# Peptides against a protein of PDB entry 6TME, part 332

Target 1, 324 residues: chain A of PDB entry 6TME
Amino acid sequence: NRLKRAYIALQAWKKAFYSDPFNTAANWVGPDVCSYKGVFCAPALDDPSVLVVAGIDLNHADIAGYLPPELGLLTDVALFHVNSNRFCGVIPKSLSKLTLMYEFDVSNNRFVGPFPTVALSWPSLKFLDIRYNDFEGKLPPEIFDKDLDAIFLNNNRFESTIPETIGKSTASVVTFAHNKFSGCIPKTIGQMKNLNEIVFIGNNLSGCLPNEIGSLNNVTVFDASSNGFVGSLPSTLSGLANVEQMDFSYNKFTGFVTDNICKLPKLSNFTFSYNFFNGEAQSCVPGSSQEKQFDDTSNCLQNRPNQKSAKECLPVVSRPVDCS
Target 2, 324 residues: chain A of PDB entry 6TME as posed
Amino acid sequence: NRLKRAYIALQAWKKAFYSDPFNTAANWVGPDVCSYKGVFCAPALDDPSVLVVAGIDLNHADIFGYLPPELGLLTDVALFHVNSNRFCGVIPKSLSKLTLMYEFDVSNNRFVGPFPTVALSWPSLKFLDIRYNDFEGKLPPEIFDKDLDAIFLNNNRFESTIPETIGKSTASVVTFAHNKFSGCIPKTIGQMKNLNEIVFIGNNLSGCLPNEIGSLNNVTVFDASSNGFVGSLPSTLSGLANVEQMDFSYNKFTGFVTDNICKLPKLSNFTFSYNFFNGEAQSCVPGSSQEKQFDDTSNCLQNRPNQKSAKECLPVVSRPVDCS

## One batch from the design tools (peptide; made by RFdiffusion4, then SolubleMPNN)

Design b2_p30_6_s1 (from b2_p30_6, 16 letters changed)
Fold by OpenDDE base, seed 5:
Structure b2_p30_6_s1 (fold): chain B 324 residues (1-324), chain A 30 residues (1-30)
Amino acid sequence: as target 1 above (324 residues)
Amino acid sequence: SPKLELMGEIMEAIKNNDSEKMKELLEKLR
């Protein structure tokens, strides 16, 4: 009996709660699991006459506890939303039995351990949100082999390099922000055919930006701020025909910011402050356009306000990194 | 994306307790 299995799972989970401030699970009593708050039933895909647990939504419940292995008995769940709670521990491997998983959102919790590789076992997964947790270690390359529409990894403890398999991703939105990623952005990034938004904010990324970024024709948001990138901006960035928001601030970029970048047709905001740029085109100057906003603060620009001192600039500008 | 839109519809169906609509939407996951 599928509902009996669901009952066992949900009762085990209730026992795993340390705190339920809003009494969300107060009505989690008795065999009628479809009446439980945050539990949603639907006709089974294989038999419309059978009712099964198809979704969990406990968003914003501020529940403290952990995910017990018995949750693997919820084999019909397609949606699992438990964001903005205080769940701790690891994601159980027993969730591999949830073969219908379509959207998995455990964001804004206290989960720890390595990347939850159980997510890679779900053949129908389209949405993965694990942001604002304490996940650590390497990102599995296989994550980008999945046919995901969105990948949210930001605000964790992930380390190592970004996998080269990123070019295989079909996701429209990918966030790496506020982790400990290091190394270069892979050249394969230009192969992300559906990419609209990508965010690298606040990592330990370094090296030159790959020329292949210019192939991202559909990207509207590109943020690489607060890293250790060096060299000049690639001339191929002129190919970003749809970019609206672009941020390269708080890096170690050098060279000249060109007209071809600042005159991008859809560009609304371009921030390149807190770098070591030694020149900019007139079209890049803040206030030069009514339709575009620029920030050139704290660079090595001549005749501009709020720039770095000669003492700070000279050691870096005199030794430019060759990205060729 | 079309798939994200589908997810939105699924969530809306859940919130409205529309089991028939949920059934139709879940069939698209095959």
Scores: peptide ipSAE 0.074, ipTM 0.663, DockQ to the pose 0.076; fails the geometry check
Fold by OpenDDE base, seed 2:
Structure b2_p30_6_s1 (fold): chain B 324 residues (1-324), chain A 30 residues (1-30)
Amino acid sequence: as target 1 above (324 residues)
Amino acid sequence: SPKLELMGEIMEAIKNNDSEKMKELLEKLR
């Protein structure tokens, strides 16, 4: 009996609650699990005459607790939404039995440990949100083999390099922001055929930007701010025909910011402040356009306000990194 | 899954590291 298994799972979960400030599980009593708050039943896919637990929605319940292994008994669940709680521990491996999983949202919790590799076992997964947790370690390369519309990894503790398999991703939005990623952006990034938005903000990324970024013809948002990137901006950035928002601020870039970048046809906002650029085209000057916003603050530019001192600039500008 | 109309706001919240705004946006996705 599928509902009996669901009852066992849900009662085990209730016992795993340390705090339920809104009394969300107060009605989680008795065998009628379909009446439980946040539990949604539907006809089974294999037998429409049988009701099964198809969805869980405990979003914004402020529940403290953990996910017990017995949740693996919820084999008919396709939607699992538990964001904005205080769940801790790891994602149970027993969830591999939830083969119908379509949307998995555990964002804004206190989960720890490595990337939840159980998510990679779900063949029909379309949405995965694990942001605002304490996940750590390496990102598994296989994440980019999943047919996900968006990949939200931001505000975690992920480290090491970004996998080269990123080029295989079909996602339109990818966020790496506010982690501990290091190394270079892989050259395979240019192969991301559906990419619209990508953010690298607030990591430990370094090296030169790959020329292949210029192949991202559909990208509208590209943010590489608050990293350790060096060298000149790739000339191939002139290929970003649809970019609207571009941010390279708070890096160690050098060289000249060219007309070909600042005159991009869809560019609305271009921030390249807090670097070591030693020149810019007239088209890059803040206030030069009514349609475009630029920020060139705290560079090594001549005859511009709010620039770094010669003492700060000279050691870096005199030793430019060759990215060729 | 997140609606397309909210994606821009989500990206902005990420850039600003605004957890409160993110919570608000996530509520709209329910």
Scores: peptide ipSAE 0.026, ipTM 0.494, DockQ to the pose 0.043
Fold by OpenDDE base, seed 3:
Structure b2_p30_6_s1 (fold): chain B 324 residues (1-324), chain A 30 residues (1-30)
Amino acid sequence: as target 1 above (324 residues)
Amino acid sequence: SPKLELMGEIMEAIKNNDSEKMKELLEKLR
């Protein structure tokens, strides 16, 4: 019965293919769905004598089509990997029936619509990758209430502010890059207990960086480049004991870049170019270290090459934003 | 088959909420 339902679902999906350049679904014929290319079976959790469809892997198949509602019949699927295809439309709500969903990767497709809230209904979800699509609207705050290991949201059309619930996230990797997020980074960010990598690149974020960023002891990558951040860098950034890659370029930061930041013990790359910094410690100067790479290009630094003109600097530097 | 066995182990790890085992198994799958 379960494999029969899977057969119905997979045949409906095959019918929903507009193009299959690699003939991935060529062998999707007959009742033996476990022999289908990209379909993986396993013994059912409730009855080990019964085989069920437990995984789908169609990564890099360049398939054009959509996800039909009949996919909701794949109730035993725990792994759904369909990245690097040309699937379009929306994620079907019928996928709420896939209660064993553990990894959901629909990245690098042509999906549209709001955030796929069906992902929030999966109690066992640990990995969510929806990057490189055309999802739009607000990010549901509830996404960070889930026990996710990784959250990939980059290269979409998400708008509004980053939810304050971000501090509840147990994810080690979170990407917001290349969306339309606005507002400040929530102060609750410092509560992200498992965070290793966070990327904010290329949004409309603004305001001062919260001091609480310095509480992210396990962060190795922190990229806030290409936004509208203002003020000085928080002194608490000296607490980033494990940061290796840090990028604040292409913002509106001012003030002095301190030794305490540039001498971070594991720092390998620190880019703070294209801002309005008016001073830097000697330890921040590009070429001052063999182990660390710095970029101070296009700031308001004295006696450094490739800086902004006095005309560009004076209006901003003379009116520093107080973040206190 | 080895693949079937691996998938079975993954499903069991999910059921048991064994994060360490899951990490190991996923590395084998990828």
Scores: peptide ipSAE 0.219, ipTM 0.798, DockQ to the pose 0.618; fails the geometry check
Fold by OpenDDE base, seed 1:
Structure b2_p30_6_s1 (fold): chain B 324 residues (1-324), chain A 30 residues (1-30)
Amino acid sequence: as target 1 above (324 residues)
Amino acid sequence: SPKLELMGEIMEAIKNNDSEKMKELLEKLR
């Protein structure tokens, strides 16, 4: 009975394919859905004697099409991986019936519309990858209330501010990169107790960096490049004991890049180029360390190569933003 | 990230039709 529902769903999906260049669904014929390419069956949780469709993996199939509402009949699916296809449209609300959803990867497709709020309905979701799509609008604050291990949002059309609920996130990796997020990074960011990697690259974020970033003791990658951040780097960044990769390039930062930042114990790469820094500690100078790589290009530094002109620097440096 | 590595392993397991890994996943969902 459950496999019959799966059959209906999968046949509806096959019908929703506009192009299947690798003939992935060529064997999607007949009631034996467990033999379908990219379909994985497992014993049902409620009845181990019953086989159910537990996973879908159509990654890299280059399939063009859409997700039909009949996919909601795949009620036993825990893994849904359809990245690197050409699926378009919206994520069906009927997927709310997939209460066992654990990993949802629809990255690198052509999905549109607002954030797929159906993802919020999945109580067991641990992995959400919706990057490289055309999702738009506001990020629902509830996304960070979920016990996710990873949240990939990069390369979409999300806008507005980052929700303050970010501090509630248990995710180790969060990507905001290449969206249209604006406003400040919430101060609550420091409460992200499991955060290892966070990427803000290529947004419209602005304001001062919150001091609370320094509370991210587990962060190994912090990339805030290509935004509109202003002010000095928080002195509390000295607390990033595990940061390896740090990028503040292509912003409007000012002030002095301090020794306590450049001497962070795990720091491997620190890029602060294309800002308006007017000074740096000797430990921040490119080539000063064999263990660390620095880039101070295109700042307002004295006696350094490839810096901005006085004409470019003076208007900004003379009007420092007070982040206090 | 260790978590990402684990997820990668799970993804690889399903790709390879690893029933044992699937079982582990189901157990985590209980």
Scores: peptide ipSAE 0.048, ipTM 0.635, DockQ to the pose 0.071

Design b2_p30_6_s2 (from b2_p30_6, 16 letters changed)
Fold by OpenDDE base, seed 3:
Structure b2_p30_6_s2 (fold): chain B 324 residues (1-324), chain A 30 residues (1-30)
Amino acid sequence: as target 1 above (324 residues)
Amino acid sequence: SERLALMGEIMAAIKANDLERMRALLEELR
């Protein structure tokens, strides 16, 4: 009996709660699991006459506890949303039995350990949100082999390089922000055919930006701020026909910011402050457009306010990195 | 974005106990 298994799982989970400030699980009593707060039942896909637990939604419940292995008994769950709680520990490997998983949201919790590789075992997974946790280690390259619509990894402790398999991703939104990723952005990034938003904010990424970024025709948001990127901006960025928000601030970029970038047709906000740019086109000057916002603060630009001193600029500007 | 919207509709269907709609939407994800 599927509901009996669900009962066992949910009761085990209730026992794993250290704190339930809103008494969310107060009605988690008895065999009628479909009446449990945050538990949603539906007819099974393989047998419409059988009722199963299809969804869990405990978002914003501020529950402290952990995920027990018995959750693997919830084999019919397609939606698992437990964000904005205080769950700790690791994601149980027993969740590999949840083969119908479509959306997995454990964001804004206290999870630790390596990337939850159990997520890679779910053949139908479309949405993965593990942001605002303490996951650590390297990112498995296989994550980008999956047909995911969104990948939220930001605000964790992931390290190492971004896998080259990123180009295989069909995701529209990918966030790497506020981790410890290092190395270069892979050249394969240009192959992300469905990408709309990508965020690299606040990592240890370095090297030159790959020219292939210019192939991201559908990207509307590109944020690479607060890293260690060097060299000039690729001329191929002129190919970003749909970019609206672009941020390269707080890096070590040099060279000239060109008209071809600043005149991008959909560009609404372009921030390139806190770099070592030594020139900009007139179209890049803040206030030059009513429709576009620019920030050129703290560069090595002549005749512009709030720039770095010559003493600070000269050592960097005189030794430009050749990205060719 | 279209698929994300679809997933949202699935959740809504589950919450509303619209079982037929839920099943139909799940098939669209396959």
Scores: peptide ipSAE 0.029, ipTM 0.647, DockQ to the pose 0.079
Fold by OpenDDE base, seed 2:
Structure b2_p30_6_s2 (fold): chain B 324 residues (1-324), chain A 30 residues (1-30)
Amino acid sequence: as target 1 above (324 residues)
Amino acid sequence: SERLALMGEIMAAIKANDLERMRALLEELR
């Protein structure tokens, strides 16, 4: 039966614990798995008369160990939350049997290996959080084919380019921050119709920003700081009618920061420091607005404080990148 | 998002052992 299988899985998992500092699994004894701390039961969706393990919540338990393959026996789990632990190793392929998975949170652990492709096998997955781990390699393009509401990938070791399939994503929040992504932001980004927040901080992204970013009408947070972007800011950024937080700092941008960007109606913070901008509109000047905060530090602006030297600016400003 | 909020409610229902509410919320998520 289902609870017997769950018992086998949970006991195998307990055996896979190297350290349980809060004694979370202390009561993981006996066949009554529904009484286990962090284990939550519910009537099965296919048979309400049958009680099954529907959720796991071991968040913030600081447990050291690994995920054994026997976890694949938890076939009724819809919610799997094990963030802020010290689990290591890889995500077991046997989790493909958890076909009811809705929310998978393994963030803030010590997982390694490639992207856990088993997550792509879950037909009903809506939330994926794998941030703050040591996942590496390429991001599978198929991740954006999933009907996910949120995708948290930040603080890993992912490499290569951002897949062009990003435009297919229906996610409201996507984080790429603090990885090793390279190449350009795909032009398909403008097709992300439900996007509210996107973060690219601290990667090796380069090239010109695609004009299609301006099509992100619902975006409230856009952070592309700490990359290798070049060229001018797209004029189409004036289309970001709902952007509140925008950060382009620590790149290699050039050109003029225009009024149409700085006067965006909901813009509260716009940071474009540590670039090579050679001009800005009056509306972009820090202190020019009481409602908006700007930072123009360390650019190539005339008559502004804390700018780069002519020696630093001239080689870059004199060779503008054509993004056309 | 609305879906994320809904998921939170599902988790809350599970934790509270509100099985009826959990089932109803899961149906809404689909």
Scores: peptide ipSAE 0.076, ipTM 0.677, DockQ to the pose 0.080
Fold by OpenDDE base, seed 1:
Structure b2_p30_6_s2 (fold): chain B 324 residues (1-324), chain A 30 residues (1-30)
Amino acid sequence: as target 1 above (324 residues)
Amino acid sequence: SERLALMGEIMAAIKANDLERMRALLEELR
């Protein structure tokens, strides 16, 4: 009996709660699991006459606890949403039994350990949100081999380089922000055919931006701020026909910000402050457009306010990085 | 994948307590 297995799982989970401030699990009593708060039943995919637990939604319950291995008994769960809680520990490997997993959201918790590789075992996974946790280590390259629509990794402790497999990703939204990623952005990034939004904010990324970024025709948001990028902005950025929000602030970029970038047709906000740019086109000057907002603060620009001193600029500007 | 998507929509309807939508989607699942 699938519901019996679900009962065992849910009762084990209730026992794994250290605190339930809103008494979310107060009605988690008895075999009728479909009546449990945050538990949603639906007809089974393989047998419509059988009712199964198809979804869990405990979002914003502020529950403290951990995920027990018995959760692996919830084999019919397709939606697992437990964001904004205080769950700790690791994601159980037993969740590999949840082969129907479609959306997995454990964001805003206290999970630790390496990337939850169990997520890679789910063949039908489309949405993965593990942001705002304490996951650490390397990102497995295989994550980008999956047919995901969204990948939220931001605000964790991930380190090492971004896998070259990123180009294989079918995701429309990918966030790397506020981790410890290092190295260069892979050139394969230009192969992300469905990419709309990508965020690299607040990592240890370095090197030159790959020219292949300009191939991201569908990207609307590109944020690479607060890293260690060097060199000039790729001229190929003129190919970002749909970019609306672009942020390169707080890096070590040099060179000239061109008209071709600042006149991008859909560009709404372009922030390139806190770099070492030594020139900008008139179209890049803040206030030059009513439709576009620019920030050129704290660069090495001549005749612009709030720029770096010559003492700060000269050592960097005089040693241009060749990105060719 | 289509069936899973449909189930997701059903779940969304359940969450929203949209019984009419849920029923309509269930019919599609059948």
Scores: peptide ipSAE 0.128, ipTM 0.692, DockQ to the pose 0.083
Fold by OpenDDE base, seed 4:
Structure b2_p30_6_s2 (fold): chain B 324 residues (1-324), chain A 30 residues (1-30)
Amino acid sequence: as target 1 above (324 residues)
Amino acid sequence: SERLALMGEIMAAIKANDLERMRALLEELR
């Protein structure tokens, strides 16, 4: 009996709660699991005459506890949303049995350990949100082989390089922000055919930006701020026909910010502050356009306010990195 | 984004105990 298994799982989970401030699990009593708060039942896909637990929604419940292995008994769950709680520990490997998983949101918790590789075992997964946790180690390359619509990894402790397999991703939104990723952005990034938004903010990324970024025709948001990027901006960025928000601030970029970037047709905000740019086109000057907003603060620009001193600029500008 | 919106509607249908709508939405995902 599927509901019997669900009962075992949910009771084990209730026992794994250290704190339930809103008494969310107060009614988690008895075999009628479909009446449990945050538990949602539906007819089984394989047998409409059988009622199964299809969804869990405990978002914003402020529950402290861990995920016990018995959760693997919830084999019919397609939606698992437990964000904004205080769950700790690791994601159980037993969740590999949840083969119908479509959306997995464990964001804003206290999870630790390596990337939850169990997420890779779900064939139908479309939404993965593990942001605002303490996951660590390397990102498995296989994550980008999955047919995901969204990948949220930001605000964790991930290290190492971004996998080359990123180009295989079909995701429209990917966030790497506020981790410890290092190395270069892979050249394969240009192959992300469905990409709309990508955020690299606040990592240890370095090197030159790959020219292939200019192939991201559908990207509307590109944020590479607060890293260690060097060299000039690729001229191929003129290919970003749909970019609206672009941020390269707080890097070590040098060279000239060109018209072909600042005149992008859909560009609304372009921030390139806190770099070592030594020139900009007139079209890049803040206030030059009513429809575009620019920030050129703290560069090495002549005749512009709020720039770095000559003492700060000269050592860097005089030794430009050749990205060719 | 369209697919994500659809998933949201599925969840809403489940929560509302609208099983017919849920099934219809799931079919759209296939």
Scores: peptide ipSAE 0.086, ipTM 0.684, DockQ to the pose 0.080

